# Peptides against a protein of PDB entry 4M9S: the designs that were tried, part 6

Target 1, 135 residues: chain A of PDB entry 4M9S
Amino acid sequence: SRGLVGVECITPYSYKSLAMALQRCVEVLSDEDRSALAFAVVMPPGVDIPVKLWSCVIPVDICSNEEEQLDDEVADRLKRLSKRGALLSGKRMPVLTFKIDHIIHMFLKHVVDAQTIANGISILEQRLLEIGNNN

## One batch from the design tools (peptide; aimed at target 1 E27 A38 V111)

Design b1_p10_5_s3 (made by RFdiffusion4, then SolubleMPNN; from b1_p10_5, 4 letters changed)
Fold by OpenDDE base, seed 4:
Structure b1_p10_5_s3 (fold): chain B 135 residues (1-135), chain A 10 residues (1-10)
Amino acid sequence: as target 1 above (135 residues)
Amino acid sequence: MKPTILAPPE
């Protein structure tokens, strides 16, 4: 498996300025949107990810077990994040997808709690296995 | 556990 050697071309200065700007953006988020952003760290950067896959890791407290309502609530959170400081990039066609930029992803890797990252990866792996086994 | 976003490392 060829590991994508992501060329981390981060200048320390660009990182500090970005980190300060992003920190301010994160501080004004709701707890729900901040939680959604934290779990975005488990997604591969630069890839248009369908809402269904985001729903595997974004925590949603819904009273209904309806899968459609889960995807809609997740989509709403991701839409709000996409409107704030380019935290995500959304595409509507051909399918609704969201992408985390490499720079934002690198920021999240440094500021998201390590246990949160580990839990998010575990949850994603579990949900992907469940999706794969149901086919 | 609620996800926590910390301050960036100095």
Scores: peptide ipSAE 0.048, ipTM 0.682, DockQ to the pose 0.569
OpenDDE base, seeds 1, 2, 3, 5: peptide ipSAE 0.047, 0.047, 0.047, 0.047; ipTM 0.679, 0.713, 0.706, 0.714

Design b1_p10_5_s4 (made by RFdiffusion4, then SolubleMPNN; from b1_p10_5, 5 letters changed)
Fold by OpenDDE base, seed 4:
Structure b1_p10_5_s4 (fold): chain B 135 residues (1-135), chain A 10 residues (1-10)
Amino acid sequence: as target 1 above (135 residues)
Amino acid sequence: MKPVILAPPP
């Protein structure tokens, strides 16, 4: 039985109200947190994604090449986004993960620059291949 | 390039 995950058909009205609310939330973000939110569009919606996979696409200016510091800084950005309403949902157990909701993901697909989306997908694909080849 | 979040479409 293939469960049709019912795509909740967002009414145009719900979309407009949500888009206005989300736009206001995005405007008050720091440049860094706004950048992290923009790259969240490349993640599959409704999936609990480990911080390590988020670190593949979230742009972080770190002074060190230490992977642990990258994951910590990414986790802090995602934690800040999760505190700003419905932008992300965090789960701490059994592993620290973050999830983008389908509705937020649909919003991001419409408002994130198309070149940013394309670049983010390309970066994710490259990093996943690198991880896959190192195992 | 810095990510750009645009205004929602009208």
Scores: peptide ipSAE 0.034, ipTM 0.649, DockQ to the pose 0.548
OpenDDE base, seeds 1, 2, 3, 5: peptide ipSAE 0.031, 0.031, 0.032, 0.030; ipTM 0.654, 0.657, 0.656, 0.651

Design b1_p10_6 (made by RFdiffusion4)
Pose (drawn by RFdiffusion4):
Structure b1_p10_6 (pose): chain A 126 residues (1-60, 70-135), chain P 10 residues (1-10)
Amino acid sequence: SRGLVGVECITPYSYKSLAMALQRCVEVLSDEDRSALAFAVVMPPGVDIPVKLWSCVIPVLDDEVADRLKRLSKRGALLSGKRMPVLTFKIDHIIHMFLKHVVDAQTIANGISILEQRLLEIGNNN
Amino acid sequence: HDYFDFDALN
């Protein structure tokens, strides 16, 4: 209910809070990877979810979502790969309340909608 | 596109 700023303190670390640190990991990022990351906010954290359940909210055969999610986990270790039972990714929690109070307030609602939308279109496949 | 609020990190 306040993000990482709820716990920021003087610590042996050079950063007042972990968000100030993560700030850079996002700054060095490929402009698009900045995009895919900026959107993975609207995902469930600590939950393993498939490439296609991702192809819905991440921008651009759609494995390209996976390629971005791979660079994203290799570069700052921001995501998480889990090869089988099915090629799936996962967003951890700190790497989430970073994005909550950091990603543009509107882009949160837009991700929520673009998803409930593309979810419903997989509902129409049947 | 400005996806991130870097001012919130200061």

Design b1_p10_6_s1 (made by RFdiffusion4, then SolubleMPNN; from b1_p10_6, 5 letters changed)
Fold by OpenDDE base, seed 5:
Structure b1_p10_6_s1 (fold): chain B 135 residues (1-135), chain A 10 residues (1-10)
Amino acid sequence: as target 1 above (135 residues)
Amino acid sequence: KKLFDFDATK
């Protein structure tokens, strides 16, 4: 059964309207939550991503040296984003994950600075390599 | 650094 990946044909009009709505939502975010949302662009859309991987790219300015506190702070930010409309979708079982929707991801690709995207990907790759080498 | 570069011209 070839799952028809329903190509949601977003009309240009729907995209513009959604983009305007999303822009307003982004403008009222705190600086920290806005930064977290921006870095969500480096994640593949439609995939449930564990918090541990999110913590590799989401910047946390003030965190104690405890890894558990980092994941908790990241999770809190992602939870706040998930409560603000359809920015993210969270699942608790079997593990805590967050997913960025294709539509939101498409929006972010257009509004997030290209250098920020490139930097985020580089940081993710570096941290994944470090995690892989420590296992 | 402004994470969101809204090009007002676009």
Scores: peptide ipSAE 0.028, ipTM 0.581, DockQ to the pose 0.452
OpenDDE base, seeds 1, 2, 3, 4: peptide ipSAE 0.027, 0.027, 0.024, 0.026; ipTM 0.635, 0.572, 0.604, 0.613

Design b1_p10_6_s2 (made by RFdiffusion4, then SolubleMPNN; from b1_p10_6, 5 letters changed)
Fold by OpenDDE base, seed 5:
Structure b1_p10_6_s2 (fold): chain B 135 residues (1-135), chain A 10 residues (1-10)
Amino acid sequence: as target 1 above (135 residues)
Amino acid sequence: PRYFDYDATK
């Protein structure tokens, strides 16, 4: 039984209205949370992504080089984003993951500049290679 | 913002 791929057809009008609302939400975010949201565009929509993978692209200035502190800080940012409307959806079980919705992802693809997207993809690819080589 | 760049005209 092929699972019904629900094609969510968003009308241009609905998208425009949602985009305006989302833009207002983005404007009230802190600089840190806004930056995190921008880089969320590089993640595949509709997929539960572990925090460790989010930490590969979310920019964090930490004083300590401890990996655990990095993941915790990233998790905090993602948690805050998940509390802001429908920006992200978090799950704690079986592991802590966050998911970006298709609609939000579509919005980000339109508003985030191409250079930021390209940079984020490059950073993610580099970090994934490093993780893969260390295992 | 450090990394968030959007085109408001889009």
Scores: peptide ipSAE 0.287, ipTM 0.775, DockQ to the pose 0.319
OpenDDE base, seeds 1, 2, 3, 4: peptide ipSAE 0.276, 0.276, 0.265, 0.276; ipTM 0.772, 0.780, 0.762, 0.781

Design b1_p10_6_s3 (made by RFdiffusion4, then SolubleMPNN; from b1_p10_6, 4 letters changed)
Fold by OpenDDE base, seed 3:
Structure b1_p10_6_s3 (fold): chain B 135 residues (1-135), chain A 10 residues (1-10)
Amino acid sequence: as target 1 above (135 residues)
Amino acid sequence: PKYFDFDATK
């Protein structure tokens, strides 16, 4: 029996309350962490995503060209986001991954700028293609 | 850059 993942229909009231609470969370973030959260919208919700894939879409303004340093910087940002309530969930074993919950993802789809979403998807697709061609 | 628009209404 496949457990019916009950799509909890968020009432408009519940959504508004959630939006207000999450808006406050976003406002207190640093610029770096805020941008990281915005681009998290391109990831599928409920999936443990490895840092390597997060690094494909999380913008890093100032960092070494070394891939290892990029992953570390991205991981640090995601770790900080995971400490801000339910924004992200981190998992260390067996591989460091981060997951965005469905409810947070739904919020982001509503409030993140459409151009940001489009850019993030385009960048992710390009980077995934590059990774695939190198394997 | 403005990443968020909290005034967006349906």
Scores: peptide ipSAE 0.466, ipTM 0.837, DockQ to the pose 0.544
OpenDDE base, seeds 1, 2, 4, 5: peptide ipSAE 0.457, 0.461, 0.461, 0.457; ipTM 0.831, 0.837, 0.840, 0.828; seed 2 fails the geometry check

Design b1_p10_6_s4 (made by RFdiffusion4, then SolubleMPNN; from b1_p10_6, 6 letters changed)
Fold by OpenDDE base, seed 2:
Structure b1_p10_6_s4 (fold): chain B 135 residues (1-135), chain A 10 residues (1-10)
Amino acid sequence: as target 1 above (135 residues)
Amino acid sequence: PKLFDFSATE
């Protein structure tokens, strides 16, 4: 199995203060958006990740079997998160992508339970293999 | 930091 490597960063901000602020931000999210944010920890920080890959790990309970609709739902969640300041950064060009910065990623690594992280990685790996096999 | 359990949303 492949492992994802994480990069830690040094911040001039107090981690405690930042964590408190971020926790407050997380607390006001809907369950769906909070879940989406949690699984962002699976992505490599500082990388513009296309929605297609996000859709591999963002849980959507009820969605059409059409991949496009899944991507749309995922994109909507990520867009909402991107509007919450530094949680995510979205880009529309050249393709719709979202990026988690190192600071937020570092925060998530500390607050998302290890089992969820492990599950997310496993799911991502599985879905990537499926995508690869279908092409 | 406080840990978040997202098992209910998975």
Scores: peptide ipSAE 0.038, ipTM 0.709, DockQ to the pose 0.195
OpenDDE base, seeds 1, 3, 4, 5: peptide ipSAE 0.033, 0.035, 0.035, 0.035; ipTM 0.647, 0.642, 0.643, 0.648

Design b1_p10_7 (made by RFdiffusion4)
Pose (drawn by RFdiffusion4):
Structure b1_p10_7 (pose): chain A 126 residues (1-60, 70-135), chain P 10 residues (1-10)
Amino acid sequence: SRGLVGVECITPYSYKSLAMALQRCVEVLSDEDRSALAFAVVMPPGVDIPVKLWSCVIPVLDDEVADRLKRLSKRGALLSGKRMPVLTFKIDHIIHMFLKHVVDAQTIANGISILEQRLLEIGNNN
Amino acid sequence: HDYFDFSNLH
């Protein structure tokens, strides 16, 4: 209910809060990876979810979503790969309340909608 | 596109 700023304090760390640190990991990022990351906010964290359940909210055969999610986990270790039972990724929690109070307030609602939308279109496949 | 608000970090 306030993000990482709820716990920021003087610590042996050079950063007042972990968000100030993560700030850079996002700054060095490929412009598009900045995009895929900026959107993975609207995902469930600590939950393993498939490439296609990702192909819905991440921008551009759609494995390209996976490629971005791979660079994203290799670079700053922001995501997480889990090879089988099915090629799936996962967003951890700190790497989430970072994005909550950091990603543009609108883009949160837009990801929520683009997803409930593309979810519904997989509902129409049947 | 400005996806991030880095001012919230300071």

Design b1_p10_7_s1 (made by RFdiffusion4, then SolubleMPNN; from b1_p10_7, 6 letters changed)
Fold by OpenDDE base, seed 5:
Structure b1_p10_7_s1 (fold): chain B 135 residues (1-135), chain A 10 residues (1-10)
Amino acid sequence: as target 1 above (135 residues)
Amino acid sequence: EKLFDFSRVY
């Protein structure tokens, strides 16, 4: 049975109402969590993305260069976002992943600063190349 | 630099 990907037609009204609600949610976030949410716009919507890939774009100020500490800090931020309504959906098995839904992604594409989006894409591309060259 | 520009929605 091919699951009918139901095209959720978001009406302009629904989008506006969601935008107002999300604006309030974003305003109460910490600076770190708000930044993490902004960079979620560079991820493909509806896909379970491993924390390792999130760590390529989420800005983290860590004192240690240990990769494990970076992933843990990123995971903590994403977990907090997943607890704030429908911003993200987390999955622990088989691997810890986070997913951004299409509706939230569409909102972010509209409200996140264009330069932030461009920077995030550039950073992701660079980090993916580095990972690919080291494997 | 502002991360979010909500003026685009309104």
Scores: peptide ipSAE 0.043, ipTM 0.686, DockQ to the pose 0.543
OpenDDE base, seeds 1, 2, 3, 4: peptide ipSAE 0.041, 0.034, 0.037, 0.037; ipTM 0.685, 0.666, 0.710, 0.671; seed 3 fails the geometry check

Design b1_p10_7_s2 (made by RFdiffusion4, then SolubleMPNN; from b1_p10_7, 8 letters changed)
Fold by OpenDDE base, seed 2:
Structure b1_p10_7_s2 (fold): chain B 135 residues (1-135), chain A 10 residues (1-10)
Amino acid sequence: as target 1 above (135 residues)
Amino acid sequence: KKLFNFDRVY
């Protein structure tokens, strides 16, 4: 199945139909998976992002201080999203990564308010700085 | 209709 990656130009009509389809897909997600999808808006589209970076922004209610558990839980959520086809693309090798497609990312930019996006980016930046300082 | 709000996530 050729993923939506090949659509260079989305007509307004195509966008509306896709948006409606995506909205329906989002509505049937669990709250946790829906939240994870929302945070994909802060990631650069078309880039394979390691799970560790996803874990910087995706909220997980894990009481354990074990980084391994956080990454595993985040990975499970992202895997569920990837199984829904066009939402995310996962790669296992060489490192487990997930990618948001440009079309889905564009959709998210429309359905997530600008301030929320800005806040998410700020959180990501803060976490990246913390990782950088600990190395 | 905005589908996502960080206030719901945190």
Scores: peptide ipSAE 0.027, ipTM 0.627, DockQ to the pose 0.188
OpenDDE base, seeds 1, 3, 4, 5: peptide ipSAE 0.027, 0.022, 0.027, 0.025; ipTM 0.619, 0.589, 0.620, 0.597; seed 3 fails the geometry check

Design b1_p10_7_s3 (made by RFdiffusion4, then SolubleMPNN; from b1_p10_7, 7 letters changed)
Fold by OpenDDE base, seed 1:
Structure b1_p10_7_s3 (fold): chain B 135 residues (1-135), chain A 10 residues (1-10)
Amino acid sequence: as target 1 above (135 residues)
Amino acid sequence: KKLFDFERVY
């Protein structure tokens, strides 16, 4: 279990005020976007993560088994999250990636259920192994 | 209070 070593992030905001602001931002999300945000807690903070890796943990109900549709739907959700303040940071070049900030990650670690986090990590690990074995 | 309570089976 590689515990995400929480890097101490210096923020100009008090934890309480930031948490309250973030809570309000989360409350106005759709159920699907809120779910996507929750699973961002399993990603390492401050790292540009390709959409393909996000698709390993973001729950999406698609009508087809096409991987392309999965990645597109995940990308759309992450794009919506990136438009809402500092929840995610998107980067288009050289490859479409999304990054969770340390502060947001710290917030999620406190507000996401521990079992959900554990399950998300397990799923990510399993799917990464599958990707690695197919290459 | 937890903001996220998900029980999903993948």
Scores: peptide ipSAE 0.029, ipTM 0.618, DockQ to the pose 0.183
OpenDDE base, seeds 2, 3, 4, 5: peptide ipSAE 0.023, 0.025, 0.021, 0.024; ipTM 0.589, 0.619, 0.581, 0.591

Design b1_p10_7_s4 (made by RFdiffusion4, then SolubleMPNN; from b1_p10_7, 7 letters changed)
Fold by OpenDDE base, seed 1:
Structure b1_p10_7_s4 (fold): chain B 135 residues (1-135), chain A 10 residues (1-10)
Amino acid sequence: as target 1 above (135 residues)
Amino acid sequence: EKLFDYSRVY
């Protein structure tokens, strides 16, 4: 498991320092990985979220019409994010999940464009309804 | 479209 488990920002200085470090990390990401990270803001922090739910909001431009490739591509992106600093925490057992920590989530709430957040929430809600109706 | 507004960090 990776991430900033148990880390709290007690002072403005600590927050600023962390924000700067995270900003540097984000700046070197590819466009697709940065996009994936941005949409992580719509997920509840501190919760192990299965890849299937991540795939509802992570934008993937795939040339193939195979849905199976979607989950794999999303998983790969999330894995890369989990290996780069403390952006995400991955867990394989019992099911492959990824978690965003509170501190990272707080950072994203401040730096992600408001329209992007709104779009992500709307997409997630729509996809969840679709999943629920198909069951 | 810019996904991140880094100016908000400062």
Scores: peptide ipSAE 0.028, ipTM 0.621, DockQ to the pose 0.584
OpenDDE base, seeds 2, 3, 4, 5: peptide ipSAE 0.021, 0.023, 0.020, 0.023; ipTM 0.620, 0.624, 0.604, 0.622

Design b1_p10_8 (made by RFdiffusion4)
Pose (drawn by RFdiffusion4):
Formats: structure tokens, sequence, C-alpha cells
Structure b1_p10_8 (pose): chain A 126 residues (1-60, 70-135), chain P 10 residues (1-10)
């Protein structure tokens, strides 16, 4: 209910809070990977979820979502790969409350909607 | 950068 700023303190670390650190990992990022990351906010964290359940919210056969989610986990270790049972990724929690009070307030609502939308279109496949 | 609000970090 306040993000990583709820716990920021003087620590043996050079950063007042972990968010100031993560700030850079996002700054060095490929402009688009900045995009895919900026959107993975609206995902469930600590939950393993498929490439297609990701192809819905991440921008551009759609494995390209996976490629981005791979660079994203290789570069700052921001995401997480889990090869089988099915090629799936996962957003950890700190790497989430970072994005919550950091990603543009509107883009949160837009990801929520673009998803409930593309979810419903997989509902129309049947 | 348009996606992020870095002012909340500082």
Amino acid sequence: SRGLVGVECITPYSYKSLAMALQRCVEVLSDEDRSALAFAVVMPPGVDIPVKLWSCVIPVLDDEVADRLKRLSKRGALLSGKRMPVLTFKIDHIIHMFLKHVVDAQTIANGISILEQRLLEIGNNN
Amino acid sequence: FDYFDFDNIH
C-alpha cells in the first residue's frame, strides 16, 4: 500500500531503497523490453503463467513474447524461465511492487483492460 | 521512459 518506499532506510547498501537500484536495470533496457516489463505489472506474481497468457499484455507465431521475457530475465534477472511442463514465465514479487508504484498509473488500467479483452477473445474461440 | 514515473523513486 505504499510500495518499496514503505521500508526504505539507511542500510549497508548504497541505495536508500531497492527501487532506486532497480531504476537502472530498467534504464539500460532495450526500449521495447522497457515496454514488455512495463506491462508485466498486470500479471499475477509468484504464479507460473504461459507464453500465450503473456502474448496478451506484452506489445509488438508469437514466441517473440518469450524472447523478450528471456532477455528480460537474462538482463537484470527481472523475470523467470521454467522450461517444462510448458514454456512459462513468472514475475517474482519485489520485481512487481517495483513496477506497481512506478509504471504509469494509466498503463496499469490499460493492461487490465487489454487483458480482460484478449482473455475474452480466447473465450470466443469456443 | 514514457511508461515509468521515476519521480516516485526519489

Design b1_p10_8_s1 (made by RFdiffusion4, then SolubleMPNN; from b1_p10_8, 7 letters changed)
Fold by OpenDDE base, seed 4:
Structure b1_p10_8_s1 (fold): chain B 135 residues (1-135), chain A 10 residues (1-10)
Amino acid sequence: as target 1 above (135 residues)
Amino acid sequence: SSFFDFSRVY
């Protein structure tokens, strides 16, 4: 589904109502998809992020160390999340990207545990540094 | 353990 980009602000009441709805969405996710959603909080909101960058922080157990397989698995998870409410929005062409909406991101910042956020940021920073140094 | 704590919102 599409994000709520057109919404600049919400009242506390609206936020709680939305949070309740989002909570139900999160509760019905698989453990894998829920984990992916948790780490989505480390991405900047409102930005179309390539799958390769998502793969830096989304925890995936794959059968091989092939980056291509990793990207595919991550993409599948993100696709499933995009079908759950307004959790993510995907763009298929010309490059597969996913975007987290500001409101969803704000929600995640409140409900995802601080240690997970900190760890995710650290991992992302490390991976980005590695990518940057290899180019 | 869960990554989420919704009690922080309510």
Scores: peptide ipSAE 0.470, ipTM 0.898, DockQ to the pose 0.530
OpenDDE base, seeds 1, 2, 3, 5: peptide ipSAE 0.466, 0.466, 0.467, 0.469; ipTM 0.899, 0.899, 0.898, 0.899

Design b1_p10_8_s2 (made by RFdiffusion4, then SolubleMPNN; from b1_p10_8, 6 letters changed)
Fold by OpenDDE base, seed 4:
Parts: structure tokens; C-alpha cells; sequence
Structure b1_p10_8_s2 (fold): chain B 135 residues (1-135), chain A 10 residues (1-10)
């Protein structure tokens, strides 16, 4: 089963202003970073998520099949995103995590392609189940 | 953008 979905709201004026700023941020990203940002929408907002879990949904075009290399590549992308305004917040200690804020998450839910969201959620759920079953 | 649609923002 899927987790609970909370009710979120934003004023039209605030949303429009934020959307204009965020749209510019998205448009100047590289293709790979833009892709990473799109799939960030499937993560629960306001939670410090370890890179390992981000790697379950962030698409990586070219990297080693080694898990460590995958995590490093994902971390680099998320780090770049964290430097683009308020897209993500990184935390290095005690472990490297990234968090998407509620307001950014709300924006992403509005602008990310519905099929991408659905696919990302499905992939995340599958990978989480696999991780759980392998422990 | 391939993953984004901003037409519904405004």
C-alpha cells in the first residue's frame, strides 16, 4: 500500500511568484539534473532521505554498475540541485542526506508530467520492497 | 522540458 497523502495549499499569488522563479531554475539545469529534479517529486517532503534511497529513483544514464558509484553519481546531482535556490537541502552529518521542502514538492507535483510521477512512485515502491526482502 | 509542463502554472 502507498503512504498517506497530506493536504497542502498555497495562495495563487505566492504560487505564481514561486513558479516563475522555479521555472527559470529548472530551465537552466542540465538534462540529467532536470531529470533528477523531476523524480525528486516521488520522495516524501520534509524528510532527510539517505542517498541510497534517492538512488532508487534518480535515473543515471552512464555509470558503473557498482552500487557505490551509483550513489556517488546521484549524490553529485542532488548536491548540484541543492545549490540551485531552495530545490533541495543537503545534510552531511551524521550521514549524507537530502530533503525536499513541502513548498518545492508541491510545485513539482503541479509541473512534473503525471506519467513520470506515476512511474517514479512505482519504481520507488518496487525498490523499497526489494530492499526490505533482501534484509 | 521532457519532464515538465509549466502551462498549468499560470
Amino acid sequence: as target 1 above (135 residues)
Amino acid sequence: SSFFDFSNVY
Scores: peptide ipSAE 0.451, ipTM 0.893, DockQ to the pose 0.560
OpenDDE base, seeds 1, 2, 3, 5: peptide ipSAE 0.448, 0.449, 0.449, 0.445; ipTM 0.892, 0.891, 0.893, 0.888; seed 5 fails the geometry check

Design b1_p10_8_s3 (made by RFdiffusion4, then SolubleMPNN; from b1_p10_8, 6 letters changed)
Fold by OpenDDE base, seed 2:
Structure b1_p10_8_s3 (fold): chain B 135 residues (1-135), chain A 10 residues (1-10)
Amino acid sequence: as target 1 above (135 residues)
Amino acid sequence: SPFFDFSNVY
């Protein structure tokens, strides 16, 4: 979803309008999709990130311990988010990746709970280390 | 939402 690419909030008014629109988008999400969106804040903006890395931070309530099923569930959530405005941008080739835009990321940094951000970063770091050590 | 606080947006 390239809808907001290149758009910058130049004025407080434009920022407020964007924030209001995004707030409405967030409020209509399911709890699981909203949680996924919250943890998207820990990802670097503007980078196509493989689903496997997203799965390191996206909370999943009930999934099989099978890694393939986990990735599929995460992918489904991210796909739903990508269909909601410009929340995420997905690419299928060469591998399935998702990207958060700078504008959305900036919004999330302002509205996502600070403890959630801190926890998400910590979890990501831990799981990345585990992946690195197991390779 | 337990993850979101919009009070600081406005």
Scores: peptide ipSAE 0.439, ipTM 0.894, DockQ to the pose 0.549
OpenDDE base, seeds 1, 3, 4, 5: peptide ipSAE 0.435, 0.436, 0.437, 0.431; ipTM 0.893, 0.893, 0.896, 0.890

Design b1_p10_8_s4 (made by RFdiffusion4, then SolubleMPNN; from b1_p10_8, 6 letters changed)
Fold by OpenDDE base, seed 2:
Structure b1_p10_8_s4 (fold): chain B 135 residues (1-135), chain A 10 residues (1-10)
Amino acid sequence: as target 1 above (135 residues)
Amino acid sequence: SKYFNFENVY
């Protein structure tokens, strides 16, 4: 659903109204889904990001070291977010990807605390280095 | 929320 993509935050009023709507959406999320949404701020907006990269930053309490299980759990969370207020956009082909829109990303930049953003970036960087070293 | 500070929006 492309519903929120058409919202232009041209005025402070429009932004505030959107922020209020998004706040309500965030408040009804589970802790896990809300956490996943928060870490979406570290992803570049408007880019289809593979689930594998999302799994680098989305916290999942899985005891099993099965990479497949991690990706599936992350995907499920992102799917829920995509179904709720178009917080994310998912694509299944050619690979499962999720995209954060610019407007949602801008919102997250304002509402996610700086330390969480910094931590998320650090985690992503670390995981990318690990992936790079394993290639 | 642990990760969200909505006071920054308003």
Scores: peptide ipSAE 0.021, ipTM 0.560, DockQ to the pose 0.603
OpenDDE base, seeds 1, 3, 4, 5: peptide ipSAE 0.020, 0.018, 0.007, 0.018; ipTM 0.548, 0.545, 0.453, 0.542; seed 3 fails the geometry check

## One batch from the design tools (peptide; aimed at target 1 V26 R34 F107 V111)

Design b1_p11_1 (made by RFdiffusion4)
Pose (drawn by RFdiffusion4):
Structure b1_p11_1 (pose): chain A 126 residues (1-60, 70-135), chain P 11 residues (1-11)
Amino acid sequence: SRGLVGVECITPYSYKSLAMALQRCVEVLSDEDRSALAFAVVMPPGVDIPVKLWSCVIPVLDDEVADRLKRLSKRGALLSGKRMPVLTFKIDHIIHMFLKHVVDAQTIANGISILEQRLLEIGNNN
Amino acid sequence: LPTPTILPVPS
């Protein structure tokens, strides 16, 4: 209910809060990976979810979503790969409350919609 | 899709 700023304090760390640190990991990022990351906010954290359940919210056969999610986990270790039972990724929690009070307030609602939309279109496949 | 923006964290 306030993000990482709820706990920022003088610590042996050089950063007042972990968000100031993560700030850079996002700044060095490929412009598009900045995009895929900026959107993975609207995902469930600590939940393993498939490449296709990702192909819905991440921008551009759609494995390219996976490629971005791979660079994203290799670079700053921001995401998480789990090879089988099915090629799936996962957003951890701190790497989430970073994005909550950091990603543009609108883009949160847009991801929520673009998803409930593309979810519904997989509902129409049947 | 919208171009997302990530806001800087204040110091």

Design b1_p11_1_s1 (made by RFdiffusion4, then SolubleMPNN; from b1_p11_1, 3 letters changed)
Fold by OpenDDE base, seed 3:
Structure b1_p11_1_s1 (fold): chain B 135 residues (1-135), chain A 11 residues (1-11)
Amino acid sequence: as target 1 above (135 residues)
Amino acid sequence: MPKPTILPVPP
């Protein structure tokens, strides 16, 4: 019995109501958590991404240059987003990871500025090269 | 259509 992957026919009405609900969820975020959510658009949807890779693109104003404090602050922002309307899915074991859903990612592609997306990708690529050269 | 609230990414 191959389960019918129910194509939830998201009617244009369901999409409009979902977009309005997501917009309202975004409006009640802090500026910091809203910025973190915007940069989540550069991550591939449906993939469990380690906090260390999120820290490459999530903007954090930390008074300390300690890498451990960066990952902790990023993790706290992502945890807050996961609690608010399941904007992200967190997994604690075996490693702390966060995943963006395809629907949320599709929403972000329409509401995040194209230049911001391009900048976020460039920053991620640069940081991945730096990590790769230091190993 | 209401303009989607651009997530203000600070510059």
Scores: peptide ipSAE 0.063, ipTM 0.746, DockQ to the pose 0.112
OpenDDE base, seeds 1, 2, 4, 5: peptide ipSAE 0.052, 0.048, 0.061, 0.052; ipTM 0.708, 0.701, 0.743, 0.723

